# Designs tried in a protein design run: peptides against a protein of PDB entry 5GWM. Part 1

Every score and structure here is a prediction.

Target 1, 52 residues: chain A of PDB entry 5GWM
Amino acid sequence: DSAISKEDEERYQKLVTENEQLQRLITQKEEKIRVLRQRLVERGDAKGTELN
Below, numbering starts at 1 at the first letter of every chain, in headers, positions and changes, except where a header shows other numbers.
Peptide ipSAE was made for these designs. It is ipSAE averaged over its two directions, with the distance scale d0 held at 1.0 Angstrom where the peptide's residues are scored. Compare it between designs on one protein only; published cut-offs may not apply.
The geometry check fails a fold that doesn't show the stated peptide or that is severely misdrawn somewhere.

## One batch from the design tools (peptide; aimed at target 1 K32 R37 R43)

Design b1_p8_1 (made by RFdiffusion4)
Pose (drawn by RFdiffusion4):
Structure b1_p8_1 (pose): chain A 52 residues (1-52), chain P 8 residues (1-8)
Amino acid sequence: as target 1 above (52 residues)
Amino acid sequence: EYEEELLE
């Protein structure tokens, strides 16, 4: 592409890379916290305190 | 935060 140079590409590629990284880091915690969520359901802490 | 503290 004459307009879309290495510049736009590198910016996009690195960006998708950023997405891949931290979306995985979320899942790791989520799956484990998900179990905590169930456990918190028995405690009644499922909602916590959301006054906002 | 509370869930993270439990997890740690």

Design b1_p8_1_s1 (made by RFdiffusion4, then SolubleMPNN; from b1_p8_1, 5 letters changed)
Fold by OpenDDE base, seed 3:
Structure b1_p8_1_s1 (fold): chain B 52 residues (1-52), chain A 8 residues (1-8)
Amino acid sequence: as target 1 above (52 residues)
Amino acid sequence: DRLLKLLE
């Protein structure tokens, strides 16, 4: 039985760490979108693109 | 506007 090389395991672990970082960024952007949608509703403004 | 700042 051949085990995975140490170098391949290290490459895999880097990808796992990167995916965790990207998932945090996705969550942050999703929260921003949620807040923006809420503020648009609170303003009652159909012209969202004209808002500051 | 505060909404544009939130998009950054």
Scores: peptide ipSAE 0.151, ipTM 0.804, DockQ to the pose 0.420; fails the geometry check
OpenDDE base, seeds 1, 2, 4, 5: peptide ipSAE 0.146, 0.144, 0.139, 0.144; ipTM 0.801, 0.801, 0.797, 0.801; seeds 1, 2, 4, 5 fail the geometry check

Design b1_p8_1_s3 (made by RFdiffusion4, then SolubleMPNN; from b1_p8_1, 4 letters changed)
Fold by OpenDDE base, seed 4:
Parts: structure tokens; C-alpha cells; sequence
Structure b1_p8_1_s3 (fold): chain B 52 residues (1-52), chain A 8 residues (1-8)
């Protein structure tokens, strides 16, 4: 009788919560990458070599 | 200038 134990359900919910936190962090890093790419495009129109 | 500051 494959009833999930309360302990296994609590472990699963911790993993779900951690995954949601990691997904928010990924989205924040993707937005930083988007902004950096946009700034490279905006600068590529002005000079192809000053990465500061 | 200051692209590297956005990586932090």
C-alpha cells in the first residue's frame, strides 16, 4: 500500500520550495544577461572594443 | 563603461 509518508511529503515540499527559489534566481540572472546583451548592442553601434 | 558592474 503505497501511501506517501508524512516525512516524504515534507521532504518533497522542501524540494518544491527550493526549486521555486532557484527558478527565481535563474530568472534574475537571465534578466542581468538580457541587460548586458542590450548594453553590448547599444555600444556596438558606437565602438566594437571598449568592454568596461 | 560599467558593463562589469551589472554582473554583480
Amino acid sequence: as target 1 above (52 residues)
Amino acid sequence: EKLLELLK
Scores: peptide ipSAE 0.132, ipTM 0.794, DockQ to the pose 0.411
OpenDDE base, seeds 1, 2, 3, 5: peptide ipSAE 0.136, 0.140, 0.135, 0.135; ipTM 0.794, 0.797, 0.793, 0.795; seeds 1, 2, 3, 5 fail the geometry check

Design b1_p8_2 (made by RFdiffusion4; failed a check: a repeat of another design)
Pose (drawn by RFdiffusion4):
Structure b1_p8_2 (pose): chain A 52 residues (1-52), chain P 8 residues (1-8)
Amino acid sequence: as target 1 above (52 residues)
Amino acid sequence: EYEEELLE
């Protein structure tokens, strides 16, 4: 592409890379916290305190 | 935060 140079590409590529990294990092915690969520359901802490 | 503290 004459307009879309290495510049636009690198910016995009690195961006998708950022997405891949931290979306995984989230899932790791989520799956484990998901179990905590169930456990918190028995405690009634499922909602916590959301006054906002 | 609370869930993260429990996880730690």

Design b1_p8_2_s1 (made by RFdiffusion4, then SolubleMPNN; from b1_p8_2, 5 letters changed; failed a check: a repeat of another design)
Amino acid sequence: DRLLKLLE

Design b1_p8_2_s2 (made by RFdiffusion4, then SolubleMPNN; from b1_p8_2, 5 letters changed)
Fold by OpenDDE base, seed 1:
Structure b1_p8_2_s2 (fold): chain B 52 residues (1-52), chain A 8 residues (1-8)
Amino acid sequence: as target 1 above (52 residues)
Amino acid sequence: DRLLQLLE
C-alpha cells in the first residue's frame, strides 16, 4: 500500500485551501450581485445604466 | 455612483 507522499498531501491541502478561498470569493460576489439587484428594484429603473 | 462602488 503506497502511502500518500508528503508532497502529495501538501499539494492536496493547497488545493483545499484555495477552494475555500474561492468559495468565499464566490459568496462575496453573489452578495454584491444581490445588493445591486435590490438597488435596481428600489430605484424602479429598468435602465441599470442610468443608476449611479 | 453608489451602484458603481458596489461593482468594485
Scores: peptide ipSAE 0.154, ipTM 0.802, DockQ to the pose 0.423; fails the geometry check
OpenDDE base, seeds 2, 3, 4, 5: peptide ipSAE 0.153, 0.150, 0.142, 0.154; ipTM 0.803, 0.802, 0.796, 0.802; seeds 2, 3, 4, 5 fail the geometry check

Design b1_p8_3 (made by RFdiffusion4)
Pose (drawn by RFdiffusion4):
Structure b1_p8_3 (pose): chain A 52 residues (1-52), chain P 8 residues (1-8)
Amino acid sequence: as target 1 above (52 residues)
Amino acid sequence: IEEEIEEL
């Protein structure tokens, strides 16, 4: 592409890379906290305190 | 709950 240079590409590529990293990091905690969620259901802490 | 999360 004459308009879309290495610049636009590198910016995009590195951005998708950022997405791949932290979405995984999320899933790791989520799956484990998901179990805590169920446990918190028995405690009644499922909702916590959301006054906003 | 925060302590339990930190244990993960």

Design b1_p8_3_s1 (made by RFdiffusion4, then SolubleMPNN; from b1_p8_3 with E6A E7K)
Fold by OpenDDE base, seed 2:
Structure b1_p8_3_s1 (fold): chain B 52 residues (1-52), chain A 8 residues (1-8)
Amino acid sequence: as target 1 above (52 residues)
Amino acid sequence: IEEEIAKL
């Protein structure tokens, strides 16, 4: 009977949880990138070359 | 902007 062992199921659930955490981090970084790109556009339009 | 880039 090819039933997944309890140990293999626990390993799988850890990977699922880690993947969900990494996906949340990716979304947060993508939002930061969006905000930075928006600030670059606004400063490029505003005669000020100081991108500090 | 540079400070926020360094936090990525």
Scores: peptide ipSAE 0.076, ipTM 0.691, DockQ to the pose 0.394
OpenDDE base, seeds 1, 3, 4, 5: peptide ipSAE 0.059, 0.074, 0.056, 0.076; ipTM 0.672, 0.688, 0.663, 0.686; seeds 1, 4, 5 fail the geometry check

Design b1_p8_3_s2 (made by RFdiffusion4, then SolubleMPNN; from b1_p8_3, 4 letters changed)
Fold by OpenDDE base, seed 4:
Structure b1_p8_3_s2 (fold): chain B 52 residues (1-52), chain A 8 residues (1-8)
Amino acid sequence: as target 1 above (52 residues)
Amino acid sequence: VEAEIAAL
């Protein structure tokens, strides 16, 4: 009977908590990338309108 | 934009 030990459950809960923290950091970086890409598009469109 | 990219 491979019952999960208390130590294995505590290790699993640490990994779950770390994963949730890393997922929040990924979401924050993805939003920052989205904003930077949008600003690059807006600057590109402004230069395209000055050449017409 | 360049300064904000460098701060990622």
Scores: peptide ipSAE 0.064, ipTM 0.701, DockQ to the pose 0.637
OpenDDE base, seeds 1, 2, 3, 5: peptide ipSAE 0.071, 0.074, 0.067, 0.069; ipTM 0.713, 0.722, 0.709, 0.722; seeds 1, 2, 3, 5 fail the geometry check

Design b1_p8_3_s3 (made by RFdiffusion4, then SolubleMPNN; from b1_p8_3, 3 letters changed)
Fold by OpenDDE base, seed 5:
Parts: sequence; structure tokens; C-alpha cells
Structure b1_p8_3_s3 (fold): chain B 52 residues (1-52), chain A 8 residues (1-8)
Amino acid sequence: as target 1 above (52 residues)
Amino acid sequence: IQKEIESL
């Protein structure tokens, strides 16, 4: 039974931690994109109301 | 990729 070496386990745990950090960053950027899109919609609606 | 994601 080739037990995973301690070095391979440490490498795996680093990759897991990095993946979790990247997932958090993706979520933060997706939220930023959502907010920016919402502001563009609100500005479009405001311009539509100001032109009327 | 990490640096690019952080720059956004």
C-alpha cells in the first residue's frame, strides 16, 4: 500500500487551500460584476426618466 | 491567473 508521502499530502493541502482562496476571489468578482451591472441598469433607467 | 484575478 503506497501511502501518500508526507510531501505529497502537504502539496495536496496547499492546492486545496489555494483552490478555496480562488473560489472566494471568483465569488467576490462575480458580486462586483453584479453590482456594476445593476448600477448600469439604474443609470439607464435614470437617463430614461431624465429624458422624459 | 492569480495575479490577473486579483487585479480585477
Scores: peptide ipSAE 0.096, ipTM 0.731, DockQ to the pose 0.182
OpenDDE base, seeds 1, 2, 3, 4: peptide ipSAE 0.078, 0.086, 0.027, 0.024; ipTM 0.702, 0.719, 0.533, 0.512

Design b1_p8_3_s4 (made by RFdiffusion4, then SolubleMPNN; from b1_p8_3 with E6K E7K)
Fold by OpenDDE base, seed 3:
Structure b1_p8_3_s4 (fold): chain B 52 residues (1-52), chain A 8 residues (1-8)
Amino acid sequence: as target 1 above (52 residues)
Amino acid sequence: IEEEIKKL
């Protein structure tokens, strides 16, 4: 059984940490999009709601 | 959403 090298474990832990940071950024951007969509609906500006 | 995720 080839145990994972210490260098590959350190690379894996960096990718896990980066993934958690990116997930937090995604959630923050999704909330910003939600608030902007709500404001466009409240103004009757239905043409702005197609931002994917 | 997808176009803003592509900028990350």
Scores: peptide ipSAE 0.087, ipTM 0.724, DockQ to the pose 0.098; fails the geometry check
OpenDDE base, seeds 1, 2, 4, 5: peptide ipSAE 0.059, 0.083, 0.057, 0.076; ipTM 0.660, 0.715, 0.661, 0.678; seeds 1, 2, 4, 5 fail the geometry check

Design b1_p8_4 (made by RFdiffusion4)
Pose (drawn by RFdiffusion4):
Structure b1_p8_4 (pose): chain A 52 residues (1-52), chain P 8 residues (1-8)
Amino acid sequence: as target 1 above (52 residues)
Amino acid sequence: EEELLEEE
């Protein structure tokens, strides 16, 4: 592409890379916290305190 | 939730 140069590409490529990294880091915690959520359900802490 | 998971 004459308009879309290496510039726009590199910016996009690195961006998608950022997405891939931290979405995985979320899932790791989420699956484990998900179990905690169930356990918190028995405690009644499922909601916590959301006054906002 | 993360703090509670660390405590457990």

Design b1_p8_4_s1 (made by RFdiffusion4, then SolubleMPNN; from b1_p8_4, 5 letters changed)
Fold by OpenDDE base, seed 3:
Structure b1_p8_4_s1 (fold): chain B 52 residues (1-52), chain A 8 residues (1-8)
Amino acid sequence: as target 1 above (52 residues)
Amino acid sequence: LLEELEKL
C-alpha cells in the first residue's frame, strides 16, 4: 500500500492553491479585456479613428 | 485606452 507521503500531500495542496490563484487572475484579465473591447466598440460607433 | 492595455 503506497500511502501518499505527508510531503506529497503538501505538494499537491500547493499546486491546487496555485491553480485556483492563476484561475482567478485569468478571470480578472478576461474581464479587463472585455471592458477594453466594449470601450473600443463604443468609440468606433462614435465616428472615426481615435485608437490613440 | 492604450494606458489601460499597458497595465495588463
Scores: peptide ipSAE 0.081, ipTM 0.698, DockQ to the pose 0.339
OpenDDE base, seeds 1, 2, 4, 5: peptide ipSAE 0.083, 0.082, 0.075, 0.085; ipTM 0.699, 0.700, 0.693, 0.699; seeds 1, 2, 5 fail the geometry check

Design b1_p8_4_s2 (made by RFdiffusion4, then SolubleMPNN; from b1_p8_4, 5 letters changed)
Fold by OpenDDE base, seed 3:
Structure b1_p8_4_s2 (fold): chain B 52 residues (1-52), chain A 8 residues (1-8)
Amino acid sequence: as target 1 above (52 residues)
Amino acid sequence: LEEELQKL
């Protein structure tokens, strides 16, 4: 049975932790994009209501 | 990658 070395397990756990950190950063940027898109829509709608 | 994501 080729049990993984302690060094390979420590490398794997670092990659798992890094992946979770990167996923949190992606979610934060997606929320920033959502807010910016909403502000663009609200500014478009304000111009549309002034033209009617 | 993390430093580039922080610049956005």
Scores: peptide ipSAE 0.089, ipTM 0.728, DockQ to the pose 0.075
OpenDDE base, seeds 1, 2, 4, 5: peptide ipSAE 0.080, 0.094, 0.072, 0.076; ipTM 0.703, 0.733, 0.693, 0.692; seeds 1, 2, 5 fail the geometry check

Design b1_p8_4_s3 (made by RFdiffusion4, then SolubleMPNN; from b1_p8_4, 5 letters changed)
Fold by OpenDDE base, seed 2:
Structure b1_p8_4_s3 (fold): chain B 52 residues (1-52), chain A 8 residues (1-8)
Amino acid sequence: as target 1 above (52 residues)
Amino acid sequence: LLKKLEEL
């Protein structure tokens, strides 16, 4: 049984932590997109269809 | 709008 080296475990935990941080940022951007889309609907702003 | 959200 090749025990995972302490260095390999520390590298893995850094990647897990980074992935969790990136997932939080994605969720924050998705919520911001949702709020902006809702505000466009509420304003009746016909320009909301060109959201590239 | 998506391009401006990528800049944040």
Scores: peptide ipSAE 0.052, ipTM 0.664, DockQ to the pose 0.155
OpenDDE base, seeds 1, 3, 4, 5: peptide ipSAE 0.041, 0.045, 0.037, 0.044; ipTM 0.616, 0.621, 0.599, 0.628

Design b1_p8_5_s1 (made by RFdiffusion4, then SolubleMPNN; its pose is not in this set)
Fold by OpenDDE base, seed 5:
Structure b1_p8_5_s1 (fold): chain B 52 residues (1-52), chain A 8 residues (1-8)
Amino acid sequence: as target 1 above (52 residues)
Amino acid sequence: DELVKELE
């Protein structure tokens, strides 16, 4: 029975941890995009079109 | 306005 080697299990656990880190980074970027869109709406409602 | 530098 080809039990997964200890090395393959350690590689898998590294990939799981990296995926969780990348998912946290995606969520942080999505929240930044949300905040930027909200600021654009608030500025657009107050003053047409000064994108600085 | 400094909105674009916050995405990195």
Scores: peptide ipSAE 0.100, ipTM 0.763, DockQ to the pose 0.122
OpenDDE base, seeds 1, 2, 3, 4: peptide ipSAE 0.101, 0.105, 0.099, 0.097; ipTM 0.762, 0.764, 0.759, 0.756; seeds 1, 2, 4 fail the geometry check

Design b1_p8_5_s3 (made by RFdiffusion4, then SolubleMPNN; its pose is not in this set)
Fold by OpenDDE base, seed 3:
Structure b1_p8_5_s3 (fold): chain B 52 residues (1-52), chain A 8 residues (1-8)
Amino acid sequence: as target 1 above (52 residues)
Amino acid sequence: DKLIEELE
């Protein structure tokens, strides 16, 4: 039974933490995209060029 | 109008 090395466990935990951080960033970008889409609908602005 | 700059 090859036990996982301490170094492999530490690498795994870093990847888990990074994945959680990236998932939070994705959620934040998705919310911004949602708000931009909502503003386009509310303005009826087919050009999308007036949003800063 | 600042959301596009914040998406980059």
Scores: peptide ipSAE 0.099, ipTM 0.760, DockQ to the pose 0.206
OpenDDE base, seeds 1, 2, 4, 5: peptide ipSAE 0.102, 0.105, 0.093, 0.103; ipTM 0.764, 0.765, 0.754, 0.765; seeds 1, 2, 4, 5 fail the geometry check

Design b1_p8_5_s4 (made by RFdiffusion4, then SolubleMPNN; its pose is not in this set)
Fold by OpenDDE base, seed 1:
Structure b1_p8_5_s4 (fold): chain B 52 residues (1-52), chain A 8 residues (1-8)
Amino acid sequence: as target 1 above (52 residues)
Amino acid sequence: DEFVEKLL
């Protein structure tokens, strides 16, 4: 039984932590997109340029 | 829009 090396475990945990950070970033960007889309709908402005 | 600049 090739026990997972300590190095392989440390590499795995780094990837898990990075994945959790990236997932949080995705959720934050999705919320930003949601708010911008909502403001476009409320203004009736199809061009999005007046949201600047 | 200052609100969008702060949001992004």
Scores: peptide ipSAE 0.101, ipTM 0.730, DockQ to the pose 0.236; fails the geometry check
OpenDDE base, seeds 2, 3, 4, 5: peptide ipSAE 0.099, 0.098, 0.101, 0.099; ipTM 0.728, 0.725, 0.728, 0.729; seeds 2, 3, 4, 5 fail the geometry check

Design b1_p8_6_s2 (made by RFdiffusion4, then SolubleMPNN; its pose is not in this set)
Fold by OpenDDE base, seed 1:
Structure b1_p8_6_s2 (fold): chain B 52 residues (1-52), chain A 8 residues (1-8)
Amino acid sequence: as target 1 above (52 residues)
Amino acid sequence: DEEVEKLL
């Protein structure tokens, strides 16, 4: 059982932190996509009633 | 349209 080196632990913690940041960015983009899709649906329903 | 640009 090779104990995880300090360098491997630091590398692991960096990847965990980066993954958490990327997951937050995904959630933020998914919410933006949700809002844009909702507006496009409302606009599609409003193509039965004037979008300028 | 300005609110969509602020969401991007």
Scores: peptide ipSAE 0.065, ipTM 0.681, DockQ to the pose 0.223
OpenDDE base, seeds 2, 3, 4, 5: peptide ipSAE 0.066, 0.061, 0.064, 0.065; ipTM 0.688, 0.673, 0.680, 0.685; seeds 2, 5 fail the geometry check

Design b1_p8_6_s4 (made by RFdiffusion4, then SolubleMPNN; its pose is not in this set)
Fold by OpenDDE base, seed 1:
Structure b1_p8_6_s4 (fold): chain B 52 residues (1-52), chain A 8 residues (1-8)
Amino acid sequence: as target 1 above (52 residues)
Amino acid sequence: DEEVQKLL
């Protein structure tokens, strides 16, 4: 049985931890995009009401 | 604006 080496296990755990950090950063950017998109809609509606 | 500032 090719048991994973201790070095390969440590490398795997490091990649899992890094992936979790990147996933958290993605979620934070997605929330930022959501908020900014809402503000662009609100400003578009304000400009649309000034043009009417 | 406060919510956008918390995300900057």
Scores: peptide ipSAE 0.076, ipTM 0.714, DockQ to the pose 0.174
OpenDDE base, seeds 2, 3, 4, 5: peptide ipSAE 0.075, 0.070, 0.070, 0.070; ipTM 0.709, 0.682, 0.698, 0.697

Design b1_p8_7 (made by RFdiffusion4)
Pose (drawn by RFdiffusion4):
Formats: C-alpha cells, sequence, structure tokens
Structure b1_p8_7 (pose): chain A 52 residues (1-52), chain P 8 residues (1-8)
C-alpha cells in the first residue's frame, strides 16, 4: 500500500501483540478467581460492596 | 482487588 506504510503496520502489529499478552493474563486470574466467586457465593460475598 | 488478595 502506498499510504499504509510500515508505520501503520508496525503500530497495528505491536498493538495486537499487546492485546494477546494481557488478555491471556486476565484469563489466568479469572479462571482461578472464578472458583473463588463460587466460594464467595456461599459466603454471600458474591456481590461484595458496590455502592457506585 | 479483594479477589486477587484471596487468590494470593
Amino acid sequence: as target 1 above (52 residues)
Amino acid sequence: EEEEELLE
């Protein structure tokens, strides 16, 4: 592409890379915290305190 | 945060 140069590409590529990294880091914690969520359900802490 | 602290 004459308009879309290496510039736009690199910016996009690195961006998608950022997405791939931290979305995985979320899932790791989520799956484990998901179990905690069930356990918190028995405690009644499922909601916590959301006054906002 | 509280869930992360429990997880740790």

Design b1_p8_7_s1 (made by RFdiffusion4, then SolubleMPNN; from b1_p8_7, 5 letters changed; failed a check: a repeat of another design)
Amino acid sequence: DRLLKLLE

Design b1_p8_8 (made by RFdiffusion4)
Pose (drawn by RFdiffusion4):
Formats: structure tokens, C-alpha cells, sequence
Structure b1_p8_8 (pose): chain A 52 residues (1-52), chain P 8 residues (1-8)
């Protein structure tokens, strides 16, 4: 592409890379916290305190 | 919840 140079590409490529990294980091915690969520259900802490 | 998460 004459308009879309290495510049636009590198910016996009690195960005998708950022997405891949932290979306996985979330899942790690989520799956484990998910179990905590069920445990918190028995405690009634499922909602916590959301006054906003 | 934060304390239990730190235990993971």
C-alpha cells in the first residue's frame, strides 16, 4: 500500500500484540476468581458493595 | 476477595 506504510502496520501489529498479552492475563485470574465467585455466593459476598 | 486472590 502506498498510503498504509510500515508505520501504520507496526502500530497495528504491536497493538494486537498488546491485546493478546493482557487478555490472557485476565483469563488467568478470571477462571480462578470465578471459583471464588461461587464461594462468595455462599457467603453472600457475590455482589459485594456497589453503591455507585 | 483481594486476600483470597493473593493466595492464588
Amino acid sequence: as target 1 above (52 residues)
Amino acid sequence: LEEEIEEL

Design b1_p8_8_s1 (made by RFdiffusion4, then SolubleMPNN; from b1_p8_8, 4 letters changed)
Fold by OpenDDE base, seed 3:
Structure b1_p8_8_s1 (fold): chain B 52 residues (1-52), chain A 8 residues (1-8)
Amino acid sequence: as target 1 above (52 residues)
Amino acid sequence: LEELLKQL
């Protein structure tokens, strides 16, 4: 049985941990984009009320 | 808004 080398398992676990960290960063940036879009809409509505 | 852009 070719047991996965302990070194290969440690390399795999590093990649899994890095992927989880990157996924958290993606989710944080997606939430920031959502907030920015909402604030752009709110400012568009405010400018629309100043032009009437 | 500018502060939120700097945080991306």
Scores: peptide ipSAE 0.075, ipTM 0.679, DockQ to the pose 0.569
OpenDDE base, seeds 1, 2, 4, 5: peptide ipSAE 0.063, 0.073, 0.058, 0.061; ipTM 0.674, 0.686, 0.673, 0.669; seeds 2, 4 fail the geometry check

Design b1_p8_8_s3 (made by RFdiffusion4, then SolubleMPNN; from b1_p8_8, 3 letters changed)
Fold by OpenDDE base, seed 2:
Structure b1_p8_8_s3 (fold): chain B 52 residues (1-52), chain A 8 residues (1-8)
Amino acid sequence: as target 1 above (52 residues)
Amino acid sequence: LEELVREL
């Protein structure tokens, strides 16, 4: 009878929680990259030296 | 932009 042990379930739930945290971080970084790209487009080629 | 890059 291959019942998942309580220990295996606790390990699985840790991995699920970590995966969800990492996915939130990825989404935040992707949005930051989108904003950076948008600011580069808005500044145009003529302001490439004043990238504050 | 440099501020936004530092926060990445």
Scores: peptide ipSAE 0.225, ipTM 0.807, DockQ to the pose 0.502
OpenDDE base, seeds 1, 3, 4, 5: peptide ipSAE 0.224, 0.219, 0.217, 0.221; ipTM 0.805, 0.804, 0.804, 0.806; seeds 1, 3, 4 fail the geometry check

## One batch from the design tools (peptide; aimed at target 1 I26)

Design b1_p9_1 (made by RFdiffusion4)
Pose (drawn by RFdiffusion4):
Structure b1_p9_1 (pose): chain A 52 residues (1-52), chain P 9 residues (1-9)
Amino acid sequence: as target 1 above (52 residues)
Amino acid sequence: EALREEAEA
C-alpha cells in the first residue's frame, strides 16, 4: 500500500500483540477468581459492595 | 477491568 506504510502496520501489529498479552493474563486470574466467585456465593459476598 | 480497558484502547 502506498498510503499504509510500515508505520501504520507496525503500530497495528504491536497493538494486537498488546491485546494478546493481557487478555491472557486476565483469563488466568478470572478462571481462578471464578471459583472464588462461587465460594463467595455461599458467603453472600457474591455482589460485594457496589454503591456506585 | 483495567486490563480489558487497556486491551480495548

Design b1_p9_1_s1 (made by RFdiffusion4, then SolubleMPNN; from b1_p9_1, 5 letters changed)
Fold by OpenDDE base, seed 1:
Structure b1_p9_1_s1 (fold): chain B 52 residues (1-52), chain A 9 residues (1-9)
Amino acid sequence: as target 1 above (52 residues)
Amino acid sequence: DKLRERIKA
């Protein structure tokens, strides 16, 4: 009836997997930015930055 | 944050 097709389910699972991979990458970069920002603050070289 | 939300949407 209104059930999702197997093809649509496979497309969904691919997007979920990709999304999880991208989220992990974002988290890794956010942590790296945090550490670097802290070092710049400690040195007095801090500049305004914003994560998108 | 905005990038993450756009990817999740």
Scores: peptide ipSAE 0.039, ipTM 0.596, DockQ to the pose 0.490
OpenDDE base, seeds 2, 3, 4, 5: peptide ipSAE 0.038, 0.037, 0.038, 0.035; ipTM 0.593, 0.589, 0.591, 0.581; seed 5 fails the geometry check

Design b1_p9_1_s2 (made by RFdiffusion4, then SolubleMPNN; from b1_p9_1, 5 letters changed)
Fold by OpenDDE base, seed 2:
Structure b1_p9_1_s2 (fold): chain B 52 residues (1-52), chain A 9 residues (1-9)
Amino acid sequence: as target 1 above (52 residues)
Amino acid sequence: LELRERIEK
């Protein structure tokens, strides 16, 4: 087994941390989209729901 | 334990 360099370990940890931050951001955006979609449906504004 | 050894276990 090739030992991982300290630099590669630090790069990996940065990517893991960034990935976790991006996943949290995705979840927040998905929740925002869900709430907005629900409000558009309740208002009868069908045109807003066709955007992705 | 190196990071790889922790991922492989």
Scores: peptide ipSAE 0.042, ipTM 0.614, DockQ to the pose 0.038
OpenDDE base, seeds 1, 3, 4, 5: peptide ipSAE 0.042, 0.039, 0.040, 0.039; ipTM 0.592, 0.585, 0.587, 0.578

Design b1_p9_1_s3 (made by RFdiffusion4, then SolubleMPNN; from b1_p9_1, 6 letters changed)
Fold by OpenDDE base, seed 5:
Structure b1_p9_1_s3 (fold): chain B 52 residues (1-52), chain A 9 residues (1-9)
Amino acid sequence: as target 1 above (52 residues)
Amino acid sequence: DELRKRIER
Protein backbone atom coordinates (compact mmCIF):
# COMPACT_ATOMS: atom_id res chain seq x y z
CA ASP B 1 0.00 0.00 0.00
CA SER B 2 1.45 3.36 -1.08
CA ALA B 3 0.80 5.14 2.22
CA ILE B 4 0.71 8.94 1.86
CA SER B 5 3.74 10.59 3.47
CA LYS B 6 3.25 12.60 6.68
CA GLU B 7 4.46 15.68 4.74
CA ASP B 8 1.81 15.20 2.01
CA GLU B 9 -0.88 14.68 4.69
CA GLU B 10 0.18 17.93 6.43
CA ARG B 11 0.21 19.79 3.05
CA TYR B 12 -3.27 18.48 2.23
CA GLN B 13 -4.71 19.49 5.64
CA LYS B 14 -3.14 22.97 5.29
CA LEU B 15 -4.67 23.44 1.81
CA VAL B 16 -8.12 22.21 2.99
CA THR B 17 -8.04 24.62 5.96
CA GLU B 18 -6.86 27.53 3.77
CA ASN B 19 -9.53 26.78 1.14
CA GLU B 20 -12.27 26.74 3.83
CA GLN B 21 -11.02 30.12 5.14
CA LEU B 22 -10.98 31.59 1.61
CA GLN B 23 -14.53 30.27 0.95
CA ARG B 24 -15.76 32.01 4.14
CA LEU B 25 -14.06 35.27 3.04
CA ILE B 26 -15.66 35.00 -0.46
CA THR B 27 -19.13 34.54 1.10
CA GLN B 28 -18.58 37.55 3.41
CA LYS B 29 -17.49 39.75 0.47
CA GLU B 30 -20.40 38.56 -1.70
CA GLU B 31 -22.85 39.57 1.05
CA LYS B 32 -21.19 43.02 1.39
CA ILE B 33 -21.39 43.47 -2.41
CA ARG B 34 -25.10 42.50 -2.35
CA VAL B 35 -25.91 45.06 0.38
CA LEU B 36 -23.89 47.84 -1.32
CA ARG B 37 -25.46 47.14 -4.75
CA GLN B 38 -28.93 47.37 -3.19
CA ARG B 39 -28.06 50.75 -1.57
CA LEU B 40 -26.66 52.10 -4.88
CA VAL B 41 -29.85 51.06 -6.72
CA GLU B 42 -31.99 52.75 -4.02
CA ARG B 43 -29.93 55.98 -4.43
CA GLY B 44 -30.28 55.92 -8.26
CA ASP B 45 -26.50 55.33 -8.70
CA ALA B 46 -27.22 52.42 -11.12
CA LYS B 47 -24.13 53.30 -13.26
CA GLY B 48 -21.81 52.04 -10.50
CA THR B 49 -23.43 48.58 -10.53
CA GLU B 50 -23.34 48.14 -14.35
CA LEU B 51 -19.58 48.83 -14.58
CA ASN B 52 -18.72 45.82 -12.40
CA ASP A 1 -7.11 10.94 8.96
CA GLU A 2 -9.80 11.04 6.23
CA LEU A 3 -7.12 11.25 3.50
CA ARG A 4 -5.42 8.03 4.72
CA LYS A 5 -8.81 6.24 4.82
CA ARG A 6 -9.45 7.28 1.17
CA ILE A 7 -6.05 6.03 -0.05
CA GLU A 8 -6.32 2.69 1.83
CA ARG A 9 -9.56 1.81 -0.07
Scores: peptide ipSAE 0.063, ipTM 0.652, DockQ to the pose 0.037
OpenDDE base, seeds 1, 2, 3, 4: peptide ipSAE 0.061, 0.059, 0.061, 0.061; ipTM 0.662, 0.661, 0.666, 0.673

Design b1_p9_1_s4 (made by RFdiffusion4, then SolubleMPNN; from b1_p9_1, 5 letters changed)
Fold by OpenDDE base, seed 5:
Structure b1_p9_1_s4 (fold): chain B 52 residues (1-52), chain A 9 residues (1-9)
Amino acid sequence: as target 1 above (52 residues)
Amino acid sequence: KELRERIEK
């Protein structure tokens, strides 16, 4: 049994924790992009309806 | 224990 070294266990746990933090940041940015995209569409549609 | 069992697979 190649017992995982305590050092490798600690390295793995750090990478898992960092990845979870990065995933939360991605989700927060995606939501911000969604909201801004919706506002840009609504603002574009307001200009498009003035041309018809 | 659970973390070790996930890394050994």
Scores: peptide ipSAE 0.037, ipTM 0.615, DockQ to the pose 0.039
OpenDDE base, seeds 1, 2, 3, 4: peptide ipSAE 0.025, 0.031, 0.026, 0.032; ipTM 0.552, 0.558, 0.563, 0.611; seeds 1, 3 fail the geometry check

Design b1_p9_2 (made by RFdiffusion4)
Pose (drawn by RFdiffusion4):
Structure b1_p9_2 (pose): chain A 52 residues (1-52), chain P 9 residues (1-9)
Amino acid sequence: as target 1 above (52 residues)
Amino acid sequence: LSYEPKDYD
């Protein structure tokens, strides 16, 4: 592309890379916290305190 | 935990 240069590409490519990194990092914690969620359900902590 | 995918045009 004459308009879309290496600039726009690199910005996008690195950006998608950022996405792939931290969505995984989320999943790791989520899955484990998901179990904690169930456990918190028995405690009644499922909602916590959301006054906002 | 959540994250919104970034996009660039």

Design b1_p9_2_s1 (made by RFdiffusion4, then SolubleMPNN; from b1_p9_2, 4 letters changed)
Fold by OpenDDE base, seed 3:
Structure b1_p9_2_s1 (fold): chain B 52 residues (1-52), chain A 9 residues (1-9)
Amino acid sequence: as target 1 above (52 residues)
Amino acid sequence: LKYEPKEVV
């Protein structure tokens, strides 16, 4: 039984924790982009209706 | 039919 070394277990747990933090940050940025895109569309439509 | 589980070394 080649049990994983304690050093390799500690490396794995650090990478898992970092990956979870990066995934949360991606989701937060994607939501921010969605909200900003919606506001830009609403402002574009408002300017398009004022020019007619 | 005897099932022998292979031990994983």
Scores: peptide ipSAE 0.035, ipTM 0.365, DockQ to the pose 0.017
OpenDDE base, seeds 1, 2, 4, 5: peptide ipSAE 0.028, 0.038, 0.029, 0.026; ipTM 0.403, 0.341, 0.393, 0.394; seeds 1, 2 fail the geometry check

Design b1_p9_2_s2 (made by RFdiffusion4, then SolubleMPNN; from b1_p9_2, 5 letters changed)
Fold by OpenDDE base, seed 2:
Structure b1_p9_2_s2 (fold): chain B 52 residues (1-52), chain A 9 residues (1-9)
Amino acid sequence: as target 1 above (52 residues)
Amino acid sequence: LTYKPKTVT
């Protein structure tokens, strides 16, 4: 009987749910980093144009 | 990366 125990199934489901939450959090942080990098480039370009 | 435990059948 290679059937996963009910306890192991519940542990697996918790880990899957937590992993999906962590993936969503990573994506949100990556998007925030992307937006901040873009704004830093735009401000760098604005300072570069003031020096020209 | 979704955790997929290798269930050894």
Scores: peptide ipSAE 0.106, ipTM 0.680, DockQ to the pose 0.122
OpenDDE base, seeds 1, 3, 4, 5: peptide ipSAE 0.102, 0.086, 0.037, 0.094; ipTM 0.707, 0.670, 0.520, 0.691

